# Ledger of designs, part 122: peptides against a protein of PDB entry 5A53

Target 1, 230 residues: chain A of PDB entry 5A53
Amino acid sequence: LVENVKQALFIPGQSCNKNLHDIMVDLSALKKPDMKRFNRKNDIHPFEDMSPLEFFSEKNDCSLMVLMTSSKKRKNNMTFIRTFGYKIYDMIELMVADNFKLLSDFKKLTFTVGLKPMFTFQGAAFDTHPVYKQIKSLFLDFFRGESTDLQDVAGLQHVISMTIQGDFQDGEPLPNVLFRVYKLKSYKSDQGGKRLPRIELVEIGPRLDFKIGRIHTPSPDMVTEAHKKP

## One batch from the design tools (peptide; made by RFdiffusion4, then SolubleMPNN)

Design b2_p15_6_s2
Fold by OpenDDE base, seed 4:
Structure b2_p15_6_s2 (fold): chain B 230 residues (1-230), chain A 15 residues (1-15)
Amino acid sequence: as target 1 above (230 residues)
Amino acid sequence: ELEELLKQKLLEKLK
């Protein structure tokens, strides 16, 4: 089965700044080779008019898009967009908190381009709350691609961790999602005849805390169509 | 098993 890896397009918005550009570069590096980046700014307002994004989706054959914008109200805003049949499926704004770390802030490690990361999700809401379920689905689609059952364990180099920052109740503001990337180091432990592999995680970046912004959700009909396996 | 081990190690780092 040829894995239909979803292609991503990173789009600098008109308000894209240096910090957000650097974040874009570092986050998009995790999507190589299945990633394109625009070099020019584009005046796109996805929650006002989605048509330019649908055009870019079709023109670039990308079902994943990230729009990079920054304003006083929505600083370091990454709008994640998914399309189905080049039509908008869903969108979510994830604003990067000021405490972000770039790849240059971590120890330079060599990695093989194109290896699929393992994901870990911390927080029950990733399985129960609609918004966090969407985030989980989005990031799995974005970085993991379609899982084929057999190949996942032998090539594991990276772990993407997503954690809901704290508990919350209904009606409270949604906690941030802590995005972390680790390199997996496996050591053979010779202790006591049972070769228990010792595993260590080394953070490699980027480090991003996402504040949740606006969301566009698909209609139930679009959900059904998108989940119909041909 | 690996996923659980990773989760535990991650929880230790977030503390």
Scores: peptide ipSAE 0.064, ipTM 0.749, DockQ to the pose 0.039; fails the geometry check
Fold by OpenDDE base, seed 2:
Structure b2_p15_6_s2 (fold): chain B 230 residues (1-230), chain A 15 residues (1-15)
Amino acid sequence: as target 1 above (230 residues)
Amino acid sequence: ELEELLKQKLLEKLK
């Protein structure tokens, strides 16, 4: 079953600023061609009322949404929303730290749109901690693209790396997630009898450090429904 | 094997 690629909708909130817009543009570029962006600001408060998001999900046929908002408490906030049957499945606030880098801050490299990224997750909590498990699930779901059978090295263009910034204990604030994107360059090394392909990773951006904010988790019933294979 | 190599290279860059 080739699961249809999930479509993403990027929504500027009322408090969306130029920096958030630029971040939105750059992050959404990684989701092309399976991405829509609104050009108008929308007054949406997803943790107060989710109904507008469900409406947008249905009207745009998008099961992924990203709301761009900024406040004193939640600066550069990207609220990632997933829907199932056009109903809210889960939400997570990821606030972009001020040290972000845009695609324009990196060397422009040719990029083929639609190639499936490889993911790398650094930090045991991605497999054990519920919040980081949700983040891992979200980003895999968001950027996984088409299931091309070509796991061929030849089809691998880029790597998305997500790293938990440091160790933490129970009850401590959750460390940031470092989001990095690399282009894979393979060189045929003509050096001597062992043709080990020389692989280089070149950062292409964007570079985002995500501070974790509020989370909405699905009901057990919604989890069951969402995991039912059609 | 490739994934592990990529992870190692990524870890070297994050350091």
Scores: peptide ipSAE 0.047, ipTM 0.738, DockQ to the pose 0.042
Fold by OpenDDE base, seed 1:
Structure b2_p15_6_s2 (fold): chain B 230 residues (1-230), chain A 15 residues (1-15)
Amino acid sequence: as target 1 above (230 residues)
Amino acid sequence: ELEELLKQKLLEKLK
């Protein structure tokens, strides 16, 4: 079964800066080999006109896109886009806070390219709140692809952690999502004759705190169509 | 802290 791994396209917008470029490079490295990056800036405003993104989705055969833009109102903005049949399914703006860390800020560890990460989600809202449910769905879709029931634990190298930063009530601003990446180190510990696997997590980066921006939610018809297994 | 929580969650998923 050829896993239909979703391909990602990273697009620098017209307002893309050096910091966003570096973030793009580091985040996209986690999606290798299923990633393309544009080297040229593109003047795209997805919440005004989605047609250029649909064109790029079809032309590049990518169902995942990330647009890198920055403005005073939306600094270090990563717009995550999903398409279905090369039509926009959903979009979400995730603005990277200034406290970000790049891969170069961590100890370089050798890793195998193309291994699917394990995910951990911290915060009940990932299962109950529509915005955080979309974020959870997006990141699972982005990095795992189709859920193979057989997670070969032997192939687990990376853990992506997503944490909602604090509690919130209705009508309050949505807390940031803390994105962290760890390498899993398994040690054979001989404790008491049973080899209990000792697992250590080492942060490898990037470290991103996402502020939630604008959202485009799919129509009920698109949801039904996208969940129809072929 | 977060790392310890992640370790626990990982151990639970590996069971």
Scores: peptide ipSAE 0.037, ipTM 0.712, DockQ to the pose 0.039
Fold by OpenDDE base, seed 3:
Structure b2_p15_6_s2 (fold): chain B 230 residues (1-230), chain A 15 residues (1-15)
Amino acid sequence: as target 1 above (230 residues)
Amino acid sequence: ELEELLKQKLLEKLK
């Protein structure tokens, strides 16, 4: 079953500013060609009324959405939304810290559009904690690209890294998630008879530290329906 | 430190 590549829609909210717009442009560039962006601001409050997002999902045939908003309480907030059958499946607020870097802050490297990125997750909580499991699932869905059965290592160009910033205990605030993007360079090492390929990772951006905000989780019934293979 | 960890994880996935 070739899973159809999920399409993403980036939506500037009413409070979207220049920094959020720049972040939107750079993050959405990693989702090309499977991405749409709105040029107009939309007054959407997803945790108050989800109906406008369901309407946009259906109208644009997008099962992934990102709403860009900013307030004193939720600065540089990216609300990630997934839909199933054009109904809201889950949502998560990820606020970008002020130390972000744009693609223009890194050395421009040529990359082929549409290549599937490799993911690396650092932190045990990505497999055990419900919030970090949702984040892992979301980003895998978001950037999976075309399902080529060929894990052709020769076609691997990008690595997306997600790291939980430090340890935490039950009841403590959830640590930030560090989002990093690297270009993979493979060198044939002809040194000394052991042809061990040398791998170099070069950061290409954007660099984003995500603070976790509000979350909407799917109902058990929606989880069951979303996992039913046709 | 993070880059080394990434390299190790990458090498594990490429095996």
Scores: peptide ipSAE 0.040, ipTM 0.723, DockQ to the pose 0.037

Design b2_p15_6_s3
Fold by OpenDDE base, seed 5:
Structure b2_p15_6_s3 (fold): chain B 230 residues (1-230), chain A 15 residues (1-15)
Amino acid sequence: as target 1 above (230 residues)
Amino acid sequence: DLLERLKQYLELLSS
């Protein structure tokens, strides 16, 4: 069953600024060709009223949405939304720290559009903590593209690395998630007759440190329905 | 270094 690639819709909120716009452009470039962007600002407050997002999900046939907003309390906020049957499944606010780097800040490298990234997750909490499990699930769902059983290593061009910034204990603020994108370069090294492929990683951007904000988790019923493979 | 660890991991996967 070739699962249809989930389409993403990037939505500038009313408070979307230039930095967020640039971040949106760069991050959405990684989702091409399965991405739409609105050019107009929309006054959406997803944690107050989710109905506009459900409307956009259905109207645009997008099960992934990213709302770009910025306020004093929630600066450079990317709200990631997933829908199931055009109803809200989950939401998470990820605020981009000020130390972000755009694609233009890195050496421009040619890349083929549509190649699936490999993901690496660093931090045990990605497998154990509910919030980080959601983040892991979200980003895998967002960028993995077509479910191919065979990770064709030969077609691997990009690596997306997600790292939990440090250890934390129960009751402590959740550490940021460091989002990094690398291009994989393979070199043939002739060492002593054994051609061992030398792999180099080159950061290509964007570089984003995500501070975790508000979360909406799905109901148990929605979880069950979403995991029912047709 | 995370990058070095990642490189090593990727090298193992590509072998």
Scores: peptide ipSAE 0.033, ipTM 0.657, DockQ to the pose 0.041
Fold by OpenDDE base, seed 3:
Structure b2_p15_6_s3 (fold): chain B 230 residues (1-230), chain A 15 residues (1-15)
Amino acid sequence: as target 1 above (230 residues)
Amino acid sequence: DLLERLKQYLELLSS
């Protein structure tokens, strides 16, 4: 079965700055080898006109896109876009808080390109709230690729953790999502004859706190078509 | 502690 791994395209918008560029580089590194980046800025406003993104999706054969923009109202904004049949499926704005950390801020660890990360989601709303359900679905699609039934635990090197920052009630602003990436270190402890594998988690970056912005949800018809197993 | 929860989850998956 040829794994149809979804390809990602990272697009610097007209307002993309150095910080956003650095974040783009670091986040996209986790998607290698299934990632493309544009070097030129593109004047795209996806919530006003989606047609340029559909064009890029088809031209580059990418069903995942990330647009990097920044304004006073939407600072460090990463717009995540998914397409189905090169048509916009859904979009979500995730703004990176100023306390972000880049890969260079962590101890350099060697990682094998192409290994599938394990995901952990902390917060009940990831399963119940429509916005957080979309975020969960998005990140699973973005980094996990096609679901292989066999979780080869032996090949697990990376863990992506997503945490909802605190509790919230209906009508309250949605809490940020804390994005963290860890490398798994397995130590054979020879202590006391019981070889209990000791697993350590080391944060490798990037560290991103996402503030949720605007959302585009798919039409019911598109949802039905996207879930049809070929 | 998020790290502790993650460790517990990983331990469950490795068992």
Scores: peptide ipSAE 0.032, ipTM 0.671, DockQ to the pose 0.043
Fold by OpenDDE base, seed 1:
Structure b2_p15_6_s3 (fold): chain B 230 residues (1-230), chain A 15 residues (1-15)
Amino acid sequence: as target 1 above (230 residues)
Amino acid sequence: DLLERLKQYLELLSS
């Protein structure tokens, strides 16, 4: 079964800077080979006019898009967009905090391109709070595509960890989401004659702390259509 | 702490 892997398009906005470009390159590397990047800046304001994004979605046959913009109010802003039938399904702004680390900040490890990462989510709100549920859904959709039931453990190379930074109450600002990427190293440990696989995790980057910005939620009708299995 | 939790989780999945 050829998994209909969702294609991603990374778009530098007009205000895209060097740091955002570097973040874009590193994050998009995790989506290879199912990723396209624009080299030219595009003046797109998705919360004002979504039509350019829908156009790009259709033209490039990409159901996932990431717009890279930066302003005083929304520094290092990655707007994640999903489309269904080349129409906007949902959007979320995730602003990268200044403490980010690039792949070059970590020990470079060889990895196989195209392997799907395992995800771990830390924080109850990922299952209960609508915004964090959207984030969880987005990242799962972005990197895994359609969940094949049989994740072959043998094919596991990367782990993406997403953690809600602390507890929050109703009416409080939403805590950041800590994005971490690890490489799984399996060591055959001969402990007591049973080869218990020793698993070690090595952070490989990028390291991103996401501040949550604006969101666009899908219409109930679009939700129903998107979940209709063909 | 998170890394250790993740290791534990992965160990559980590999068992």
Scores: peptide ipSAE 0.030, ipTM 0.652, DockQ to the pose 0.042
Fold by OpenDDE base, seed 4:
Structure b2_p15_6_s3 (fold): chain B 230 residues (1-230), chain A 15 residues (1-15)
Amino acid sequence: as target 1 above (230 residues)
Amino acid sequence: DLLERLKQYLELLSS
């Protein structure tokens, strides 16, 4: 079964700065080898005109895109875009808070490129609230792909954890999403004559707190088309 | 601690 792994394109916007560039490099490392990065800045404003992104999607055969921009209003903004048939499916702005940590801030650990991570989601809203459902769907689609094959826990290397930061009520600002990446270490512990598997998690980065910005949702027709099994 | 909760969850899945 040829896993149809979705390809990602990381695009520096015109306002991309050093911090965003570093974040881009570190986050995109998790998507290797199914990732491309542009080295040049592109003046793209996706919520004003989506056509340049559709062009890049088709030209690079990427159904996932991330645009890196920064302004006073939207600092460290990562716009995540998904396409279907090279047309925009959905978009979401996720702004990285200033307390971010890069891979260089953690102990360097060797990892195998191309292994799919396990995901953990903390917060009921990931299953009930439209925005958080979209975020959950996006990140699963981005890093895990469409195949939900039960991976043996013993073969897992990485865990991506996403947590909604606190409770909220209707009409309140949406809490940030805490993005964490861990390396899974399995040890055989001999306690009391029983070999119990001991699992340890080591944070490897990057550490990102996402503030939710603007969202573009697909039309009902596009949703139906995207979910049609060929 | 989120990490501890996650560890516990993963331990339960591996048992």
Scores: peptide ipSAE 0.034, ipTM 0.659, DockQ to the pose 0.043

Design b2_p15_6_s4
Fold by OpenDDE base, seed 2:
Structure b2_p15_6_s4 (fold): chain B 230 residues (1-230), chain A 15 residues (1-15)
Amino acid sequence: as target 1 above (230 residues)
Amino acid sequence: SLEELLEKLLKEKLL
């Protein structure tokens, strides 16, 4: 089965700064080998004109895109875009809080490139709230791909944890999503002559707290077309 | 399950 793994394109916007560049590098490293990065800044305003993104989607054969921009209103903004048939399906702004940690802030652990992570989603809203459902769907599409093939537990190396930061009520600002990446460390512990399998989670980064920004949702027609499995 | 173990381990890290 040729896994139709979705390719990601990381795009520095005109306002991309050093921090965003570093975040882009680190986050895109988790998408290897299925990612491309632009080295040049592009003046793209996706909520004003989506056509440049559709062009890049088609030209690069990437159904996933991340635009890196920063402004006073939207600092460290990662706009995640999905396309279907090279047309914009959905978009979401996720602004990285200033407390972020890069891969360099953690103990460098070797990892096998191309191993799919497991996901954990903490917060009921990931299954009930439209915005958090979109975030869940996006990150699953971004890093797992479409194949539901049970990851060989033997090949499980990474866990991506996404947590909704606190409770919220209707009409309140949506809590941040805490993005964490862990490596599973399996070792045999000799406790009293019994080798017990011990599993530890080691944070490997990046550590990102995402503030939710603007959202574009797909048209009903695009939803129908995107769910038509051939 | 592995998922339950991971959730437990994650809760221990988030606390």
Scores: peptide ipSAE 0.095, ipTM 0.763, DockQ to the pose 0.042
Fold by OpenDDE base, seed 4:
Structure b2_p15_6_s4 (fold): chain B 230 residues (1-230), chain A 15 residues (1-15)
Amino acid sequence: as target 1 above (230 residues)
Amino acid sequence: SLEELLEKLLKEKLL
């Protein structure tokens, strides 16, 4: 079953600033060609009224959306939204820390558009904790292209790494998620006349540290329906 | 495996 690649819509909110716009541009570049961006600001408050997002999901045929907003309480906030049947499935606020790096901060490397990234998730909580499980699921859905057999090492150009920043106990604030993007470089090292394949990771950006904000979880009925459809 | 290599390389970069 070729899962249809989920299309993403990036939406500047009313409070979208230059930094968020730049982050949006850079993050959305990783989703090409399966991405749309609005050029105009939209006054959307997804945790107050989800109906505008459902409308945009349907009108743009996008099951993924990212709303870019910023306030004193929620600075550099990326609200990631998934829809199912053009209805809100889940939402999560991920606030970008001020230490972010843009693609322009890294050495420009040529890459083939449409190649699937490999994902790495560092931290046990990605498999056990509900919030981090949602984040893992979201990013897999967001950046996983068409289901091709993962075995084509020849197609592996990019690695998306997500790391939980430190250990935490129950009741503690959830650690940030460190988002990193690497290009895989294969070098032929001439060591003593033997060409040994050497693989190196080169960070290409963007570099984003995500602080977790508000979450909307799907109803049990929506979970059941979403799992029944391929 | 490639995954183990990537994990190793990633650990070295996050340090």
Scores: peptide ipSAE 0.099, ipTM 0.760, DockQ to the pose 0.043
Fold by OpenDDE base, seed 1:
Structure b2_p15_6_s4 (fold): chain B 230 residues (1-230), chain A 15 residues (1-15)
Amino acid sequence: as target 1 above (230 residues)
Amino acid sequence: SLEELLEKLLKEKLL
Protein backbone atom coordinates (compact mmCIF):
# COMPACT_ATOMS: atom_id res chain seq x y z
CA LEU B 1 0.00 0.00 0.00
CA VAL B 2 1.56 3.28 -1.06
CA GLU B 3 0.87 5.53 1.92
CA ASN B 4 -1.12 8.51 0.77
CA VAL B 5 1.31 10.99 2.29
CA LYS B 6 -0.37 14.34 2.80
CA GLN B 7 1.21 17.17 0.83
CA ALA B 8 1.95 20.49 2.51
CA LEU B 9 1.79 23.98 0.99
CA PHE B 10 3.67 26.83 2.67
CA ILE B 11 2.21 30.24 1.87
CA PRO B 12 3.86 33.54 2.73
CA GLY B 13 1.16 36.05 3.63
CA GLN B 14 1.36 39.73 2.75
CA SER B 15 2.91 40.51 6.15
CA CYS B 16 5.50 37.70 5.98
CA ASN B 17 8.89 38.93 7.22
CA LYS B 18 12.44 37.56 6.98
CA ASN B 19 12.23 35.68 10.29
CA LEU B 20 9.01 33.93 9.24
CA HIS B 21 10.52 33.14 5.86
CA ASP B 22 13.54 31.53 7.55
CA ILE B 23 11.27 29.58 9.92
CA MET B 24 9.18 28.48 6.94
CA VAL B 25 12.27 27.24 5.09
CA ASP B 26 13.53 25.28 8.09
CA LEU B 27 10.19 23.76 9.08
CA SER B 28 9.34 22.87 5.49
CA ALA B 29 12.68 21.09 5.12
CA LEU B 30 11.34 18.50 7.61
CA LYS B 31 8.38 17.87 5.27
CA LYS B 32 10.47 17.16 2.15
CA PRO B 33 9.74 15.74 -0.39
CA ASP B 34 6.02 16.26 0.36
CA MET B 35 6.14 20.04 0.41
CA LYS B 36 5.52 23.03 -1.85
CA ARG B 37 6.37 26.66 -1.11
CA PHE B 38 5.01 29.77 -2.75
CA ASN B 39 7.62 32.36 -3.66
CA ARG B 40 5.09 35.19 -3.83
CA LYS B 41 3.23 36.79 -0.97
CA ASN B 42 -0.52 36.25 -0.91
CA ASP B 43 -3.02 38.47 0.87
CA ILE B 44 -5.00 35.82 2.78
CA HIS B 45 -7.05 36.27 5.94
CA PRO B 46 -8.22 32.73 6.76
CA PHE B 47 -10.49 33.67 9.68
CA GLU B 48 -12.31 36.21 7.49
CA ASP B 49 -12.45 34.30 4.19
CA MET B 50 -11.36 30.68 3.82
CA SER B 51 -12.16 30.42 0.08
CA PRO B 52 -8.62 31.32 -1.16
CA LEU B 53 -7.17 28.50 0.96
CA GLU B 54 -9.70 26.00 -0.38
CA PHE B 55 -8.77 27.11 -3.90
CA PHE B 56 -5.05 26.64 -3.18
CA SER B 57 -5.70 23.25 -1.57
CA GLU B 58 -7.45 21.99 -4.69
CA LYS B 59 -5.14 23.66 -7.24
CA ASN B 60 -1.98 22.31 -5.58
CA ASP B 61 -3.45 19.01 -4.33
CA CYS B 62 -2.37 19.86 -0.77
CA SER B 63 -4.43 18.87 2.27
CA LEU B 64 -2.00 20.67 4.60
CA MET B 65 -1.27 24.39 4.45
CA VAL B 66 0.75 26.82 6.53
CA LEU B 67 0.15 30.56 6.20
CA MET B 68 2.97 32.82 7.39
CA THR B 69 1.81 36.23 8.69
CA SER B 70 2.98 38.81 11.22
CA SER B 71 1.32 41.74 12.96
CA LYS B 72 1.62 43.57 16.30
CA LYS B 73 -1.22 41.44 17.69
CA ARG B 74 -0.08 38.16 16.05
CA LYS B 75 3.69 38.30 15.63
CA ASN B 76 5.38 35.42 13.77
CA ASN B 77 2.04 33.71 13.19
CA MET B 78 1.91 30.31 11.53
CA THR B 79 -1.67 29.40 10.67
CA PHE B 80 -1.86 25.65 10.19
CA ILE B 81 -4.76 24.56 7.98
CA ARG B 82 -6.04 21.10 7.15
CA THR B 83 -8.51 20.38 4.37
CA PHE B 84 -10.74 17.43 3.64
CA GLY B 85 -12.01 17.13 0.09
CA TYR B 86 -10.35 20.53 -0.46
CA LYS B 87 -12.68 22.10 2.13
CA ILE B 88 -11.38 23.56 5.38
CA TYR B 89 -11.36 20.92 8.11
CA ASP B 90 -9.58 22.82 10.89
CA MET B 91 -7.25 25.77 11.48
CA ILE B 92 -4.99 26.88 14.31
CA GLU B 93 -2.78 29.92 14.80
CA LEU B 94 0.61 29.15 16.34
CA MET B 95 2.73 32.23 16.98
CA VAL B 96 6.49 31.65 17.19
CA ALA B 97 8.11 33.35 20.18
CA ASP B 98 11.16 35.58 19.57
CA ASN B 99 13.52 33.07 21.23
CA PHE B 100 13.36 30.74 18.19
CA LYS B 101 16.44 28.97 16.83
CA LEU B 102 17.02 28.07 13.18
CA LEU B 103 18.81 25.01 11.79
CA SER B 104 21.88 27.23 11.30
CA ASP B 105 22.04 27.73 15.08
CA PHE B 106 22.73 24.01 15.58
CA LYS B 107 25.44 21.63 14.46
CA LYS B 108 24.48 20.62 10.94
CA LEU B 109 23.71 16.93 10.88
CA THR B 110 22.79 15.09 7.72
CA PHE B 111 19.36 13.50 7.65
CA THR B 112 17.73 11.31 5.04
CA VAL B 113 14.91 13.08 3.22
CA GLY B 114 11.51 11.45 3.58
CA LEU B 115 12.03 9.61 6.87
CA LYS B 116 9.13 9.91 9.28
CA PRO B 117 9.85 11.38 12.70
CA MET B 118 8.94 9.79 15.96
CA PHE B 119 6.76 12.01 18.13
CA THR B 120 6.67 12.54 21.85
CA PHE B 121 4.09 14.67 23.63
CA GLN B 122 4.67 15.94 27.17
CA GLY B 123 1.60 17.11 29.07
CA ALA B 124 -1.65 15.37 29.98
CA ALA B 125 -3.64 18.07 28.17
CA PHE B 126 -2.54 16.62 24.81
CA ASP B 127 -4.97 13.77 25.51
CA THR B 128 -7.72 15.66 27.39
CA HIS B 129 -7.93 19.32 26.34
CA PRO B 130 -9.61 19.96 22.95
CA VAL B 131 -7.07 22.55 21.72
CA TYR B 132 -4.04 20.46 22.64
CA LYS B 133 -5.70 17.36 21.15
CA GLN B 134 -6.06 19.31 17.90
CA ILE B 135 -2.38 20.34 18.04
CA LYS B 136 -1.33 16.73 18.65
CA SER B 137 -3.51 15.50 15.80
CA LEU B 138 -2.27 18.24 13.48
CA PHE B 139 1.44 17.62 14.02
CA LEU B 140 1.07 13.85 13.77
CA ASP B 141 -0.89 14.30 10.56
CA PHE B 142 1.56 16.89 9.22
CA PHE B 143 4.85 15.03 9.71
CA ARG B 144 4.04 11.37 10.25
CA GLY B 145 1.09 10.88 7.93
CA GLU B 146 -0.68 7.57 8.17
CA SER B 147 0.57 5.35 10.97
CA THR B 148 3.02 2.99 9.38
CA ASP B 149 3.27 -0.23 11.30
CA LEU B 150 5.73 0.04 14.22
CA GLN B 151 8.22 -2.09 12.27
CA ASP B 152 10.47 0.49 10.65
CA VAL B 153 12.61 1.26 13.71
CA ALA B 154 15.47 1.01 11.20
CA GLY B 155 14.19 4.19 9.57
CA LEU B 156 14.01 6.25 12.76
CA GLN B 157 16.37 9.21 12.41
CA HIS B 158 14.68 12.00 14.29
CA VAL B 159 12.28 12.78 17.09
CA ILE B 160 9.91 15.70 17.35
CA SER B 161 9.13 16.62 20.95
CA MET B 162 6.15 18.76 21.85
CA THR B 163 5.82 19.96 25.45
CA ILE B 164 3.14 22.05 27.13
CA GLN B 165 4.98 24.80 29.00
CA GLY B 166 3.71 24.42 32.56
CA ASP B 167 0.40 23.70 34.24
CA PHE B 168 -2.79 25.66 33.73
CA GLN B 169 -6.30 25.81 35.12
CA ASP B 170 -9.63 26.29 33.42
CA GLY B 171 -10.09 29.88 32.28
CA GLU B 172 -6.35 30.62 32.25
CA PRO B 173 -4.41 31.42 29.07
CA LEU B 174 -3.20 28.26 27.36
CA PRO B 175 0.52 27.62 27.91
CA ASN B 176 2.89 27.64 24.96
CA VAL B 177 3.85 24.45 23.15
CA LEU B 178 7.59 23.85 23.01
CA PHE B 179 8.58 22.33 19.66
CA ARG B 180 11.97 20.56 19.59
CA VAL B 181 13.65 18.35 16.98
CA TYR B 182 16.28 15.77 17.87
CA LYS B 183 18.41 13.42 15.83
CA LEU B 184 18.78 9.92 17.17
CA LYS B 185 22.33 8.71 17.45
CA SER B 186 22.55 5.01 17.97
CA TYR B 187 25.89 3.74 19.14
CA LYS B 188 26.98 0.39 20.44
CA SER B 189 28.39 0.78 23.92
CA ASP B 190 30.61 -1.98 25.16
CA GLN B 191 29.52 -1.99 28.78
CA GLY B 192 30.82 -5.01 30.65
CA GLY B 193 31.25 -7.11 27.51
CA LYS B 194 27.58 -6.73 26.53
CA ARG B 195 26.88 -4.56 23.53
CA LEU B 196 24.05 -2.45 24.87
CA PRO B 197 22.38 -0.25 22.31
CA ARG B 198 22.74 3.34 23.43
CA ILE B 199 20.66 6.10 21.99
CA GLU B 200 21.64 9.73 22.24
CA LEU B 201 19.43 12.63 21.30
CA VAL B 202 21.04 15.62 19.63
CA GLU B 203 18.96 18.75 19.09
CA ILE B 204 19.10 19.74 15.42
CA GLY B 205 16.44 22.46 15.24
CA PRO B 206 14.46 24.37 14.52
CA ARG B 207 13.54 25.32 18.09
CA LEU B 208 10.11 26.93 18.24
CA ASP B 209 7.94 28.01 21.17
CA PHE B 210 4.35 28.25 19.94
CA LYS B 211 1.84 30.62 21.46
CA ILE B 212 -1.68 29.43 20.68
CA GLY B 213 -3.96 31.86 18.85
CA ARG B 214 -7.32 31.46 17.13
CA ILE B 215 -8.75 28.08 16.20
CA HIS B 216 -11.34 26.78 13.78
CA THR B 217 -12.83 23.40 14.65
CA PRO B 218 -14.67 21.14 12.20
CA SER B 219 -18.35 20.37 12.45
CA PRO B 220 -19.27 16.98 13.94
CA ASP B 221 -20.44 15.90 10.48
CA MET B 222 -17.08 16.77 8.93
CA VAL B 223 -15.26 14.88 11.70
CA THR B 224 -17.37 11.81 10.99
CA GLU B 225 -16.80 12.07 7.24
CA ALA B 226 -13.04 12.59 7.61
CA HIS B 227 -12.73 9.49 9.82
CA LYS B 228 -14.73 7.28 7.42
CA LYS B 229 -12.26 7.69 4.58
CA PRO B 230 -9.18 5.63 5.27
CA SER A 1 16.53 16.78 31.48
CA LEU A 2 14.02 16.70 28.62
CA GLU A 3 16.70 14.86 26.67
CA GLU A 4 17.00 12.18 29.36
CA LEU A 5 13.23 11.81 29.46
CA LEU A 6 13.10 11.43 25.69
CA GLU A 7 15.91 8.90 25.78
CA LYS A 8 14.02 6.92 28.39
CA LEU A 9 10.77 7.12 26.43
CA LEU A 10 12.53 6.17 23.23
CA LYS A 11 14.21 3.21 24.87
CA GLU A 12 10.84 2.08 26.18
CA LYS A 13 9.34 2.36 22.67
CA LEU A 14 12.24 0.61 20.96
CA LEU A 15 12.11 -2.22 23.41
Scores: peptide ipSAE 0.042, ipTM 0.711, DockQ to the pose 0.041
Fold by OpenDDE base, seed 3:
Structure b2_p15_6_s4 (fold): chain B 230 residues (1-230), chain A 15 residues (1-15)
Amino acid sequence: as target 1 above (230 residues)
Amino acid sequence: SLEELLEKLLKEKLL
């Protein structure tokens, strides 16, 4: 089975600024080699007209897209888009809080390009709430690619952690999602002549707190088609 | 499991 790794396209919107550009560069570095970036700004409003994104999906053979925009209402907004058959499947706005950290803010650890990250999701709502289920599905699709059954534990170098920031009730604003990236370090600790395997996580960045914005959910027909096993 | 170990380690860091 040829691993059909989903390709990602990063698109600067018309309102893309330096901070969003830097975030785009750092987040897209985690998707290498399966990533393309546009160098030019594009005037795209995906919740008004999706047709330009469908065109870009087909032209670039990318089933994942990220649009970078910023306004007073939606500051540091990353719109994540998935396509199926080059048609829009779903969309979600994730706004990056001002407390973000770039890769340059962390100790430079060499990462091996092409290693599949392990994911951890903290919060019951990732399995129960429709919005957080979509976020979980999106990030798994974005960074994990097609899982070969061989969890080669020996190849595990990176962990992506997503945490829901606090509890919430029905009708309350949805808590932020805390995005963190760690490198796994295995140490042999010599404690008293016994070599105990010690595992440490080292944060490598970027560090992003996502505020949830607008959502487009797939039609029931598209859900059925996307889940048809070939 | 490795996942349980990672979840434990992550909880310790988010505190």
Scores: peptide ipSAE 0.080, ipTM 0.750, DockQ to the pose 0.041

